Peptides against a protein of PDB entry 1BH9. Designs and how they scored, part 61

Target 1, 89 residues: chain A of PDB entry 1BH9
Amino acid sequence: FSEEQLNRYEMYRRSAFPKAAIKRLIQSITGTSVSQNVVIAMSGISKVFVGEVVEEALDVCEKWGEMPPLQPKHMREAVRRLKSKGQIP

## One batch from the design tools (peptide; made by RFdiffusion4, then SolubleMPNN)

Design b2_p15_8_s4 (from b2_p15_8, 10 letters changed)
Fold by OpenDDE base, seed 1:
Structure b2_p15_8_s4 (fold): chain B 89 residues (1-89), chain A 15 residues (1-15)
Amino acid sequence: as target 1 above (89 residues)
Amino acid sequence: GIENAIQELINGLTP
């Protein structure tokens, strides 16, 4: 676990979706108001989802013998692989 | 995994 990896983890940990934006997005889809707890839960699961996609994309990048930064092709392949593994619907 | 977590969220939360 390198210092750089730790720094990336800390940046990820500190990042968050804006609660107001998530609330508005959910309400625009559901057509009804949502509680603070729903916003918190959805924000958390979304963050985990993004983290898993990025992790897979980094793995794809490495397996293709390439170096960061991630490109759209890595993200597309990551999603395909996660679906294939049954990790995302 | 994430899929199970999503399902738990869907089951446990009502907008």
Scores: peptide ipSAE 0.036, ipTM 0.619, DockQ to the pose 0.034
Fold by OpenDDE base, seed 3:
Structure b2_p15_8_s4 (fold): chain B 89 residues (1-89), chain A 15 residues (1-15)
Amino acid sequence: as target 1 above (89 residues)
Amino acid sequence: GIENAIQELINGLTP
């Protein structure tokens, strides 16, 4: 890994979603309360998901000949590409 | 992969 990649990974590794916010979000979708384990599981999956989307978005940005920071258009395109690759539903 | 994990979790959360 390059120094930049290592730094990004370190920041990613240390990042986490606030449990209360995740719990509220899930409950707003399901309409019912969820357990702490569900929140933990969803938080973990979400972190991995965000990491993969950001990685794809950076690739999109580069391929479009643009420079960071990422913009909404990069994120939208990243999601589209990941869906096309079957990496996300 | 992540797609399967996400789908599994979504299915589990569906009331």
Scores: peptide ipSAE 0.034, ipTM 0.603, DockQ to the pose 0.034
Fold by OpenDDE base, seed 4:
Structure b2_p15_8_s4 (fold): chain B 89 residues (1-89), chain A 15 residues (1-15)
Amino acid sequence: as target 1 above (89 residues)
Amino acid sequence: GIENAIQELINGLTP
């Protein structure tokens, strides 16, 4: 990792979705209570997903010869590319 | 990177 990449990763690693919010969201969809482990798993999956999208968006931004901060157009293109690569459905 | 994040997630799922 470059210093910039390492710093970004460290911030990513330390970030987390609020457990209560994730729990409420899951329960609103499933219609029933979920365990802490389910919340942890879903939070982790979501975090990985966001990380992949942001990483791809930064790559898009760079390839387009643009500078941060990321814009919606970078995020949209990132999702498109990740779908094309089969990294996300 | 992402691989490490996945491993941390797996570790977190282990009670």
Scores: peptide ipSAE 0.031, ipTM 0.585, DockQ to the pose 0.048
Fold by OpenDDE base, seed 5:
Order: sequence, then C-alpha cells, then structure tokens
Structure b2_p15_8_s4 (fold): chain B 89 residues (1-89), chain A 15 residues (1-15)
Amino acid sequence: as target 1 above (89 residues)
Amino acid sequence: GIENAIQELINGLTP
C-alpha cells in the first residue's frame, strides 16, 4: 500500500453513517420500525457498498488518465460499470 | 455479495 492508499483506508475505516438517519431511512421504506441490529447491519452493508463504488470510481479515474479527487462523472461511470458487472442492481 | 446481503435484509424486514 502507498501512503495515500493507507490514508484513504483510514478515513474510510473511521467513517460511519448516523444510526438515527439509517433507521429513519429504512423505516420510511418498510413502513414499520426496525431493530438496532437491522440498523447496524444496514449501516455495515452501506459502508461496504460505498467502498466498492469508490474503488470502481478510482479505477475509472485512472483509466481515463485523470487524477484524484474523484468527480461526479467518475462516480456515475462507476455505478454504470458495477451494474453491468451485476455487482449492484 | 452486497446485492444478496441487501435482499436478505429486505426479506427479513418484509412482514
């Protein structure tokens, strides 16, 4: 790992979605209350998902011959590619 | 993967 990669990973590791926000979002979709464990699980899944999207976006950025930071166009292309690969719906 | 995990969670949340 480069120092830059390590720093990015550390920032990623320390990041988290607010539990209250996740709970509200889930409940808005399901129409019913959810347990703390569901919130924790969804938070973890969401974090991993974001990580995968960012990883793909970094690859896009590199393949386009561009340098970080990531831009919206990289994120959009990343999502498209992940959908094409069947990694996300 | 993530898709399957999400689906499993949704299934668990569905009354």
Scores: peptide ipSAE 0.033, ipTM 0.605, DockQ to the pose 0.032

## One batch from the design tools (peptide; made by RFdiffusion4, then SolubleMPNN)

Design b2_p16_3_s1 (from b2_p16_3, 5 letters changed)
Fold by OpenDDE base, seed 4:
Structure b2_p16_3_s1 (fold): chain B 89 residues (1-89), chain A 16 residues (1-16)
Amino acid sequence: as target 1 above (89 residues)
Amino acid sequence: SLLDELVEEFIRELAE
């Protein structure tokens, strides 16, 4: 990893969605209570999802010959590309 | 890649 990549990785590792919010969201969908482990798992999956989108967005930014920080247009294009690749629904 | 490392970290966390 480059220093920049390592830095992003560390920030990623330290970041997390609020457990309470995730729990409420899941329960609103399932209609039943969920265990702490489910919340942790879903939080992790969501975190990875965001990471994948960001990585694609960084690629978009680079391919467009633009410089960081990422802008909404990069994120939108990233999602489009990931959908096109079948990586996200 | 960064993504690979992040995925590995995720798996590691799940295994704990």
Scores: peptide ipSAE 0.027, ipTM 0.555, DockQ to the pose 0.052
Fold by OpenDDE base, seed 5:
Structure b2_p16_3_s1 (fold): chain B 89 residues (1-89), chain A 16 residues (1-16)
Amino acid sequence: as target 1 above (89 residues)
Amino acid sequence: SLLDELVEEFIRELAE
């Protein structure tokens, strides 16, 4: 990895969704309580999803001939492209 | 790739 990639990885590792918020969100959808393991799994999946969107956004930024930091327009375009590729619904 | 490493880290954390 480049130093930039390593820095992004370290920042990513240190970030996390609050467990309580994830638990409340899941329960609002399922209508019932969920276990800690479910919260941990969903938190991880959500984190990976965010990582995929950010990676696509960085690709968009590069293809548009622009430099970081990422802007909302990069994130919006990233989501559109991921949907068109069938990577997200 | 970076994403591959992040996924591997997630799997590792899930297995702990």
Scores: peptide ipSAE 0.027, ipTM 0.554, DockQ to the pose 0.050
Fold by OpenDDE base, seed 1:
Structure b2_p16_3_s1 (fold): chain B 89 residues (1-89), chain A 16 residues (1-16)
Amino acid sequence: as target 1 above (89 residues)
Amino acid sequence: SLLDELVEEFIRELAE
C-alpha cells in the first residue's frame, strides 16, 4: 500500500455510525428491541457497504483521470457499476 | 470474507 492508501484506510477504519442511531433504525424496522451485538453486526455490515461504494467511486475517479475529492457523479457511477457486477441490489 | 462473517453474526443474533 502507498502512504495515501494507508491514510484512506485509517480514516475509514476509525469512522463509525452512531450505535444509538443504528439501534433505533433497526428497531423501527423490526418493531422489537435488538441486542447490542446485532447493532454491532449491522453497523459493521453498513460500514463495509459504504466502503465498497467509496472504493468503487475512487476507481471511477481515477479511471476518468480526475482528482479527489469525490463528487456525486463518481458515486452515481460507482453504484451503477456495482449493480452491473451484481455486488449490490 | 469480512462481509460474510458479519452477515452470519447478524443472522445468528437475530435468531436468538
Scores: peptide ipSAE 0.041, ipTM 0.624, DockQ to the pose 0.067
Fold by OpenDDE base, seed 3:
Formats: sequence, structure tokens, C-alpha cells
Structure b2_p16_3_s1 (fold): chain B 89 residues (1-89), chain A 16 residues (1-16)
Amino acid sequence: as target 1 above (89 residues)
Amino acid sequence: SLLDELVEEFIRELAE
């Protein structure tokens, strides 16, 4: 990796999801209320997951000779590559 | 890894 890639990746990795939004999303899936600790854990897992996808997307963008901001095509290609690498189910 | 730790924490909370 390059310093530029690391810097961009860190910017996205440092983002956080609002607890209320995560709680609502989990509840919509589970059909029941969840504890604050579950929300915190899921928020962390989601952050790591998104960070890995964004990192791959930034690599795609660079390899295609393009500049930020990321576009949907970069995200889709990133997911495809991560699945190919076995990093995403 | 960090992800593994977070997953374990999540599972532990759900099991309680």
C-alpha cells in the first residue's frame, strides 16, 4: 500500500454509524428489541466491514486510473473482488 | 483480529 491509500482508507474507517440507526436496522431484522451492547458490537462489526470494502474500492478506483470520489461501480467491483478472495461470503 | 473480537462479543451478548 501507499501513504495515499492508507490515508484515504483511514478516513473512511474512522467513520461511525449512529446508534439509533443501527438499533432500528437490527430490530427490523430480528423482530425484537436489542440491548445497547448488541448495538455497540454490531456497530463495530459494520464499521470494520465497510472499511474493508471501501479500502478495496479505493484500490479499484486507483487501478482504473480514476480519482475520488468513489462511484457505485467501484463499490460493486470491490465486493466482487473481495468475494473472489474469500474475504466476503 | 479486531473483527474476530467484535464477532465474539456480539455472539456473547446474544447468548445471554
Scores: peptide ipSAE 0.043, ipTM 0.630, DockQ to the pose 0.064

Design b2_p16_3_s2 (from b2_p16_3, 6 letters changed)
Fold by OpenDDE base, seed 1:
Structure b2_p16_3_s2 (fold): chain B 89 residues (1-89), chain A 16 residues (1-16)
Amino acid sequence: as target 1 above (89 residues)
Amino acid sequence: SLLDELVEEFIRQLAE
């Protein structure tokens, strides 16, 4: 890893969705209470999903010869590409 | 993959 890549990884690793917010969101969908472990698992899945989208967006930005920060157009293109690859629905 | 592992864990937790 380059220093820049390592920095991005560290920022990603240290980031997290608020547990309370995730719990409320899940309960809003299911209509029932969920355990702490379910919240943790769902939080992890969500984080990985966001990470994959951001990683693809960074690749798009680079391939377009543009510099950070990421813009909405990069995120939109990333989602399109991931859908095309069958990585997300 | 990590995502697969997390999905499996999520399903496991929901089933309990």
Scores: peptide ipSAE 0.054, ipTM 0.634, DockQ to the pose 0.067
Fold by OpenDDE base, seed 2:
Structure b2_p16_3_s2 (fold): chain B 89 residues (1-89), chain A 16 residues (1-16)
Amino acid sequence: as target 1 above (89 residues)
Amino acid sequence: SLLDELVEEFIRQLAE
């Protein structure tokens, strides 16, 4: 793969959602406080989810014969395709 | 998959 692809991988690997933000989001949904381990688990799930959406969006961009950076239309189409594949609800 | 493992871990943590 290209240097650009490697750089994206490294950026993804180093990225993380802020724990405080994830905790607040979970608590807004569950209606109760959550443990640190729950926050860690959900942070990981969220990161993987975002990675899968971005991967699909990059595929969409390529199939449409377009060049980066990703645009909202690529992200929207990615979500539609992942839904059709049953990968997300 | 990694996602499956994380989901399982999440459920495990909620059950505790």
Scores: peptide ipSAE 0.058, ipTM 0.637, DockQ to the pose 0.068
Fold by OpenDDE base, seed 4:
Structure b2_p16_3_s2 (fold): chain B 89 residues (1-89), chain A 16 residues (1-16)
Amino acid sequence: as target 1 above (89 residues)
Amino acid sequence: SLLDELVEEFIRQLAE
């Protein structure tokens, strides 16, 4: 892949959701405290989910003959396509 | 996949 693609990958790899924020979010939904391991697991799942959506959005952008950066319309279409494929609920 | 593994780990942690 290109240098630009590599840079994007590295940026993604280094990015992370703040643990405290994830913990608060989970607890607001579950109504009870959660362990550090649960937070770590959820953080990872969330990161992978975002990555998959972005990957699909990049494909949408390309198929539409458009250039980066990604726009909301690409993300919305990506979600629709992933739902259609049964990849996400 | 990585997602599957993470989901399984999440469920495992919730069960504890």
Scores: peptide ipSAE 0.055, ipTM 0.636, DockQ to the pose 0.070
Fold by OpenDDE base, seed 3:
Structure b2_p16_3_s2 (fold): chain B 89 residues (1-89), chain A 16 residues (1-16)
Amino acid sequence: as target 1 above (89 residues)
Amino acid sequence: SLLDELVEEFIRQLAE
């Protein structure tokens, strides 16, 4: 791995979604309150999901010969590619 | 994988 890859991983590892925000989001979808454990589990799943999308987006950006920061077009293309690879539904 | 484990944990929590 490169220093850049290590740096990205460290930033990712240290990042986290605010519990309150996750709770509100889940409740807006389910229409009912959720337990703290559900929030914790969903936070972890969401972090992994976002991490995979961002990693793919960075690869897209590089392959297109562009430089950071990531743009919406990179994120959209990343999602398309991950779906094509069967990594996300 | 980590994602699989997290999903399983999520399902377990919902089932309780």
Scores: peptide ipSAE 0.054, ipTM 0.638, DockQ to the pose 0.065

Design b2_p16_3_s3 (from b2_p16_3, 6 letters changed)
Fold by OpenDDE base, seed 3:
Structure b2_p16_3_s3 (fold): chain B 89 residues (1-89), chain A 16 residues (1-16)
Amino acid sequence: as target 1 above (89 residues)
Amino acid sequence: SLLEELVEEFIRELAR
């Protein structure tokens, strides 16, 4: 990765989702209330997921011979590749 | 945003 791409990766790594939003999302899916520990765990998993997608997207961008910033097409391709590799569900 | 949508989809897959 170029220094610019690495910097963008770090910017995404610093991001996080509010606990309340995660809790509401999980509860909307499961139909039941969830514990604080479940929210914390899911928040952590989501963080890892975002990091892996961004990392893969930066690799896609570079391999396609394109310049930053990342575009939706890079993110979508990253997800496809990660799923193909079995790294994300 | 696209990223938020991706995360939501990911959580849906884990929690379904």
Scores: peptide ipSAE 0.313, ipTM 0.825, DockQ to the pose 0.749
Fold by OpenDDE base, seed 1:
Structure b2_p16_3_s3 (fold): chain B 89 residues (1-89), chain A 16 residues (1-16)
Amino acid sequence: as target 1 above (89 residues)
Amino acid sequence: SLLEELVEEFIRELAR
């Protein structure tokens, strides 16, 4: 994948999902409070997730004979493929 | 946004 593209998505993700938002989301699912370390871990896992989706999306874009930037259709297809491969839940 | 939706769904799947 392109380091430039990955960095752009990671920066966007961090802006959209600050620690407070991630903490509230996890707590709404588990029904109990979570530690700061859990939030940090989830933030890191989310970063890896975005990276894997972007990498797959770039591959999709290339295989479809198209050029960057990535479009929603590339991201949606990437998620489908990664789920099929068992790489993401 | 699409990215926000993807991340949220991912976290929901991991934390459920």
Scores: peptide ipSAE 0.326, ipTM 0.830, DockQ to the pose 0.730
Fold by OpenDDE base, seed 2:
Structure b2_p16_3_s3 (fold): chain B 89 residues (1-89), chain A 16 residues (1-16)
Amino acid sequence: as target 1 above (89 residues)
Amino acid sequence: SLLEELVEEFIRELAR
């Protein structure tokens, strides 16, 4: 991914996802308002998810004999592998 | 961004 995307990842690595953004995202998907506790839970899970995907992507990059920064192909492959392992839905 | 799209897809799967 781009440097901008990497910077956004670093921001989320250092802090939780913005509650307002998560709330809007969930509501856009479910079509209804959600509670604060749901937002808190989802934001935490999402942060863990991002961390795991990036970790897997770095592993993919290394196994392919390539050097950072991560590219979209690494992220896509990481997701496929994590799904295959049953680590993410 | 790709990262935001991945997160959205993940949340979509959890919230389905």
Scores: peptide ipSAE 0.290, ipTM 0.809, DockQ to the pose 0.616
Fold by OpenDDE base, seed 5:
Structure b2_p16_3_s3 (fold): chain B 89 residues (1-89), chain A 16 residues (1-16)
Amino acid sequence: as target 1 above (89 residues)
Amino acid sequence: SLLEELVEEFIRELAR
């Protein structure tokens, strides 16, 4: 691994969605309060989701013969493909 | 952002 790759991985690993924002979002959907553990779990799942979308988007970008950085069209196509594969709801 | 919207939609699907 290059130092740059390691650095990107470490930054990603340390990143997280704001717990308060996740909590508010869930509560706005369910209409009831949620526990800290639910927020933690949802935060983790969301992070994995983002990772999968980005991975698929990079594949889309490559298959379309385009170069980074990723564009909205790559992300949208990635989501469509992941849904068709049953990898995301 | 687009990514934030995608995450929100994802959470909405899981929490419905």
Scores: peptide ipSAE 0.324, ipTM 0.827, DockQ to the pose 0.765

Design b2_p16_3_s4 (from b2_p16_3, 5 letters changed)
Fold by OpenDDE base, seed 4:
Structure b2_p16_3_s4 (fold): chain B 89 residues (1-89), chain A 16 residues (1-16)
Amino acid sequence: as target 1 above (89 residues)
Amino acid sequence: SLLDELTREFIEELAR
């Protein structure tokens, strides 16, 4: 990893979705109250998902010979590629 | 990658 890459990963590692927001979102979908463990699990899964998309987008950016910051086109292409790989539905 | 490691740790935690 470059120093910049490491810094980005550190920022990612330190980031988290607010529990209250995740809880509200889940409950809006399920129509019922959810446990703290469910919130934690979903928060983690969501974080990993975002990380995978961003990592793919960074790869797209590099392969296109472009420089950061990421643009919407990188994110869209990342999602397309992840779908083609079967990593996301 | 670091992301892979974080993912692994997360999965391990879920499996606990």
Scores: peptide ipSAE 0.023, ipTM 0.524, DockQ to the pose 0.054
Fold by OpenDDE base, seed 3:
Structure b2_p16_3_s4 (fold): chain B 89 residues (1-89), chain A 16 residues (1-16)
Amino acid sequence: as target 1 above (89 residues)
Amino acid sequence: SLLDELTREFIEELAR
């Protein structure tokens, strides 16, 4: 790992989604209220998902010879690549 | 990777 990569992962480790926001988002999709345990589980899963996408996007950015910050085009390409690899649905 | 380690820790926590 590069020092920069390690630093990014440390920032990722310390980050978290607000429970209230996650709860509202889930309920917007399901149409019903969800338990605290569901919010906790989905928060963790979402964090892992975002981390994987961002990591891929950073790789895309580098391979394109570009510098941070990430742009929407990097994120879109990252999702496309992860789907092709079967790493995300 | 470090991300893989974080993922592992998350899964282990859910399995407790």
Scores: peptide ipSAE 0.022, ipTM 0.522, DockQ to the pose 0.051
Fold by OpenDDE base, seed 1:
Structure b2_p16_3_s4 (fold): chain B 89 residues (1-89), chain A 16 residues (1-16)
Amino acid sequence: as target 1 above (89 residues)
Amino acid sequence: SLLDELTREFIEELAR
């Protein structure tokens, strides 16, 4: 990995969704309280999902011969490609 | 990739 990529991944690694916000969001959907473990699991899964999309978007940006920062078009294309690959629904 | 490594670590943590 390049130093730049490593730095991006380090930022990703340190990032996290606020537990309280995730809990409220889940409970607003389910209508019932959820355990801390559910919040942790959902937070982690969500983080991985975001990471996969961003990584794909960066790849798209590079393949298109463009430079950061990422734009909505990169994100949209990333999602399309991931769906095509069957990596996301 | 590093993302794969992070994913692996997360899964292992969940399974612990």
Scores: peptide ipSAE 0.023, ipTM 0.524, DockQ to the pose 0.052
Fold by OpenDDE base, seed 2:
Structure b2_p16_3_s4 (fold): chain B 89 residues (1-89), chain A 16 residues (1-16)
Amino acid sequence: as target 1 above (89 residues)
Amino acid sequence: SLLDELTREFIEELAR
């Protein structure tokens, strides 16, 4: 790992989605109130998912010989690749 | 990777 990669992973480890925001998002989808445990579980799953997408996007950016910051095209390509790998439905 | 490790820890916690 490069120092930059380690720093990104450290920031990732320290980051978290606001519980209130996640709760509102879930409720907007389900149409009903959800428990604290559901919010915690979905927050964790979402964090992992975002991390995987960002990591893939960074790999795409590097393989294309481009420099940060990530652009929408990197994110779109990352999602495409993850779908091909079966990591996204 | 560190991301893989964090993912594994999360899954293990859920399965606990």
Scores: peptide ipSAE 0.023, ipTM 0.515, DockQ to the pose 0.053

Design b2_p16_4_s1 (from b2_p16_4, 7 letters changed)
Fold by OpenDDE base, seed 3:
Structure b2_p16_4_s1 (fold): chain B 89 residues (1-89), chain A 16 residues (1-16)
Amino acid sequence: as target 1 above (89 residues)
Amino acid sequence: MSGEELLELYETLLSN
């Protein structure tokens, strides 16, 4: 890790989604209540997903010769690239 | 997330 990469990793590992918010979001989609374990699992999966998208977006930003902060266009392109690589559906 | 946190996530997934 470079110092910058290490710093990003440290910030990432300390981040978390509020359980109540995740629970409400899932329930809004499923139409039914969900268990605590489902919320925990989905929270973890979501964190991994967001981390992968952000890293890809940072790569996009760099390859486009642009400087931070990330913009919606970087995130959209990141998702497109990840889909192309088969890393996300 | 740390390796430990990821392991716990997998254990949670497998237990459901």
Scores: peptide ipSAE 0.032, ipTM 0.601, DockQ to the pose 0.037
Fold by OpenDDE base, seed 4:
Structure b2_p16_4_s1 (fold): chain B 89 residues (1-89), chain A 16 residues (1-16)
Amino acid sequence: as target 1 above (89 residues)
Amino acid sequence: MSGEELLELYETLLSN
């Protein structure tokens, strides 16, 4: 990994969704209170999902001969590709 | 996500 890539991976590893915010979001959707374990599970799944999208976007950026920071066009193309691969609906 | 973190996530899902 390049120094820049390593730095990005470290930032990803350290990043996390605020539990309170996730809890509120889930409750706004379900209409009922959720357990701490549900919040933890959903937070983890969300982080994995975001990571996969960002990873794909970085790949798109590189394949287009461009460099970070990521732009909306990279994210849009990433979603399209992941959808095509059947990794997201 | 580390392997350990992924394992913890799976355990959380299974225990829910």
Scores: peptide ipSAE 0.031, ipTM 0.594, DockQ to the pose 0.037
Fold by OpenDDE base, seed 5:
Structure b2_p16_4_s1 (fold): chain B 89 residues (1-89), chain A 16 residues (1-16)
Amino acid sequence: as target 1 above (89 residues)
Amino acid sequence: MSGEELLELYETLLSN
């Protein structure tokens, strides 16, 4: 666990999606209102998902011999690789 | 995700 990894972890831990935005997004999909607990759960799952994508994107960036900050191409490739590995739908 | 994070999510879901 390098200093850089620790720093990224702390920034990740402190970040969060706005509850109102998550609630609105879920409701736009389900067509009905959702409880606060559902919003909390989905917010957590979404945060974990984003974290996994970013982690994979950083690996892509490194393997391509490039340096941060991450670019859209790294994120797109990360998603492709995670799907290929069966880690995301 | 860590086992602890997964457990926290499960606890939240089960409380609904």
Scores: peptide ipSAE 0.032, ipTM 0.598, DockQ to the pose 0.038
Fold by OpenDDE base, seed 2:
Structure b2_p16_4_s1 (fold): chain B 89 residues (1-89), chain A 16 residues (1-16)
Amino acid sequence: as target 1 above (89 residues)
Amino acid sequence: MSGEELLELYETLLSN
């Protein structure tokens, strides 16, 4: 890892979706209450998903010869590429 | 995520 990569990893490792926010979001979609274990599982899965998208977006930004911060166009292109690769539905 | 976070996630998934 470069210093920049290590810094990004550290920030990613320390970040987390608020449990209450995840619970509310899931409940808004499912229409039913969810257990603590479901919230924990979805929080972890979501963190992995976001991490993969951001990693791809950073690669897009670099390949386009642009500099951070990431812009919506990088995120949209990242999602498209990950779908093409079969990494996300 | 950290190794501990990943382990916790796996344990949660296996217990569901």
Scores: peptide ipSAE 0.034, ipTM 0.615, DockQ to the pose 0.038

Design b2_p16_4_s2 (from b2_p16_4, 6 letters changed)
Fold by OpenDDE base, seed 4:
Structure b2_p16_4_s2 (fold): chain B 89 residues (1-89), chain A 16 residues (1-16)
Amino acid sequence: as target 1 above (89 residues)
Amino acid sequence: MSGEELLALLEELLAN
């Protein structure tokens, strides 16, 4: 890893979604209360998902001959490509 | 949280 890659990974590793927000969101979708373990699991899954989107976006940025920081256009293209690859709905 | 930790949590959750 380059120093920049390591730095991004470190920031990613340290980041987390607020548990309360995740809990409220899940409960809004399910219509019922959820356990702490469910919140933890969903938080982790969400983090991985975001990571995959960002990874794809970085690839898009590179393939377009551009440099970070990522822009909305990279994120939009990343999602489109991941859908095309069948990696996300 | 590492991938292994996440997997462990998921396995535990699904096993319950």
Scores: peptide ipSAE 0.025, ipTM 0.536, DockQ to the pose 0.035
Fold by OpenDDE base, seed 1:
Structure b2_p16_4_s2 (fold): chain B 89 residues (1-89), chain A 16 residues (1-16)
Amino acid sequence: as target 1 above (89 residues)
Amino acid sequence: MSGEELLALLEELLAN
């Protein structure tokens, strides 16, 4: 792996969604209170999801011969590709 | 390692 990949790994590993924010978001969707375990589970799943999208977007950026930072067009294309691959709904 | 391999490791770290 490259130094850039290592850096992304460390940043991703250390990053986390604020539990309070996740809890509020879930509750706004479900309309009811949720347990701590639900917040933890959803936080983890969301983190993985974001990571997958970002990695795909970086791949798109590279394949298009462009340099960071990622732009909205890379993110949109990433989502499209992941959907076409059946990796996301 | 490739980005895909790195992602796999990240997913493993987040697994319960």
Scores: peptide ipSAE 0.022, ipTM 0.509, DockQ to the pose 0.053
Fold by OpenDDE base, seed 5:
Structure b2_p16_4_s2 (fold): chain B 89 residues (1-89), chain A 16 residues (1-16)
Amino acid sequence: as target 1 above (89 residues)
Amino acid sequence: MSGEELLALLEELLAN
C-alpha cells in the first residue's frame, strides 16, 4: 500500500453523510417517515457505495492516463463499468 | 433506482 492510498482510506473512514440530510432524502424517496436505525443503515450502505464508485473512478482515471482530481467524466464511466460488471444495479 | 440515479442523489446531498 502506498502512503497516498492510506491517506485516502483514512479520509474516507472519517467522512460521513449528515444524518438529517440522509433522513430527508430517504423520506423524499419512500414517501414515508423512517427510523433512526434506517438512517444509520442507509448511511453505511451509501458510504460503501460511494467508496466503490470512487475506487472504480480512480482506476478509470489511471487507465485513461489522466491525473486526479476526479472529474464528472470519471464518475460517469465508473458507474457504467460497475453496472457492466454487475457490481451495482 | 439505478446506480446512476443513486450517485446523482448522493452528489446532490453532498452539494446541499
Scores: peptide ipSAE 0.026, ipTM 0.563, DockQ to the pose 0.174
Fold by OpenDDE base, seed 3:
Structure b2_p16_4_s2 (fold): chain B 89 residues (1-89), chain A 16 residues (1-16)
Amino acid sequence: as target 1 above (89 residues)
Amino acid sequence: MSGEELLALLEELLAN
């Protein structure tokens, strides 16, 4: 890995969603309370998902000949590409 | 929920 790749990996590895915020978000969607285990599971899934989107977005940014930081357009394009690849629904 | 919808929710979460 390059130093840049390692740095991104470390940032990703150390990142986490606040449990309280995730809980509130899920409950806002479901309309019912959720267990701690559900919050933990969803937090993990969300982290993996964000990591995949960001990785794709960085690739998009580079392929478009643009420089960081990532912009919403990169994220949107990343999602489109991941859907096209069948990596996300 | 689509991936795009999930992304939108996550962005909202991170913004708050």
Scores: peptide ipSAE 0.024, ipTM 0.570, DockQ to the pose 0.168

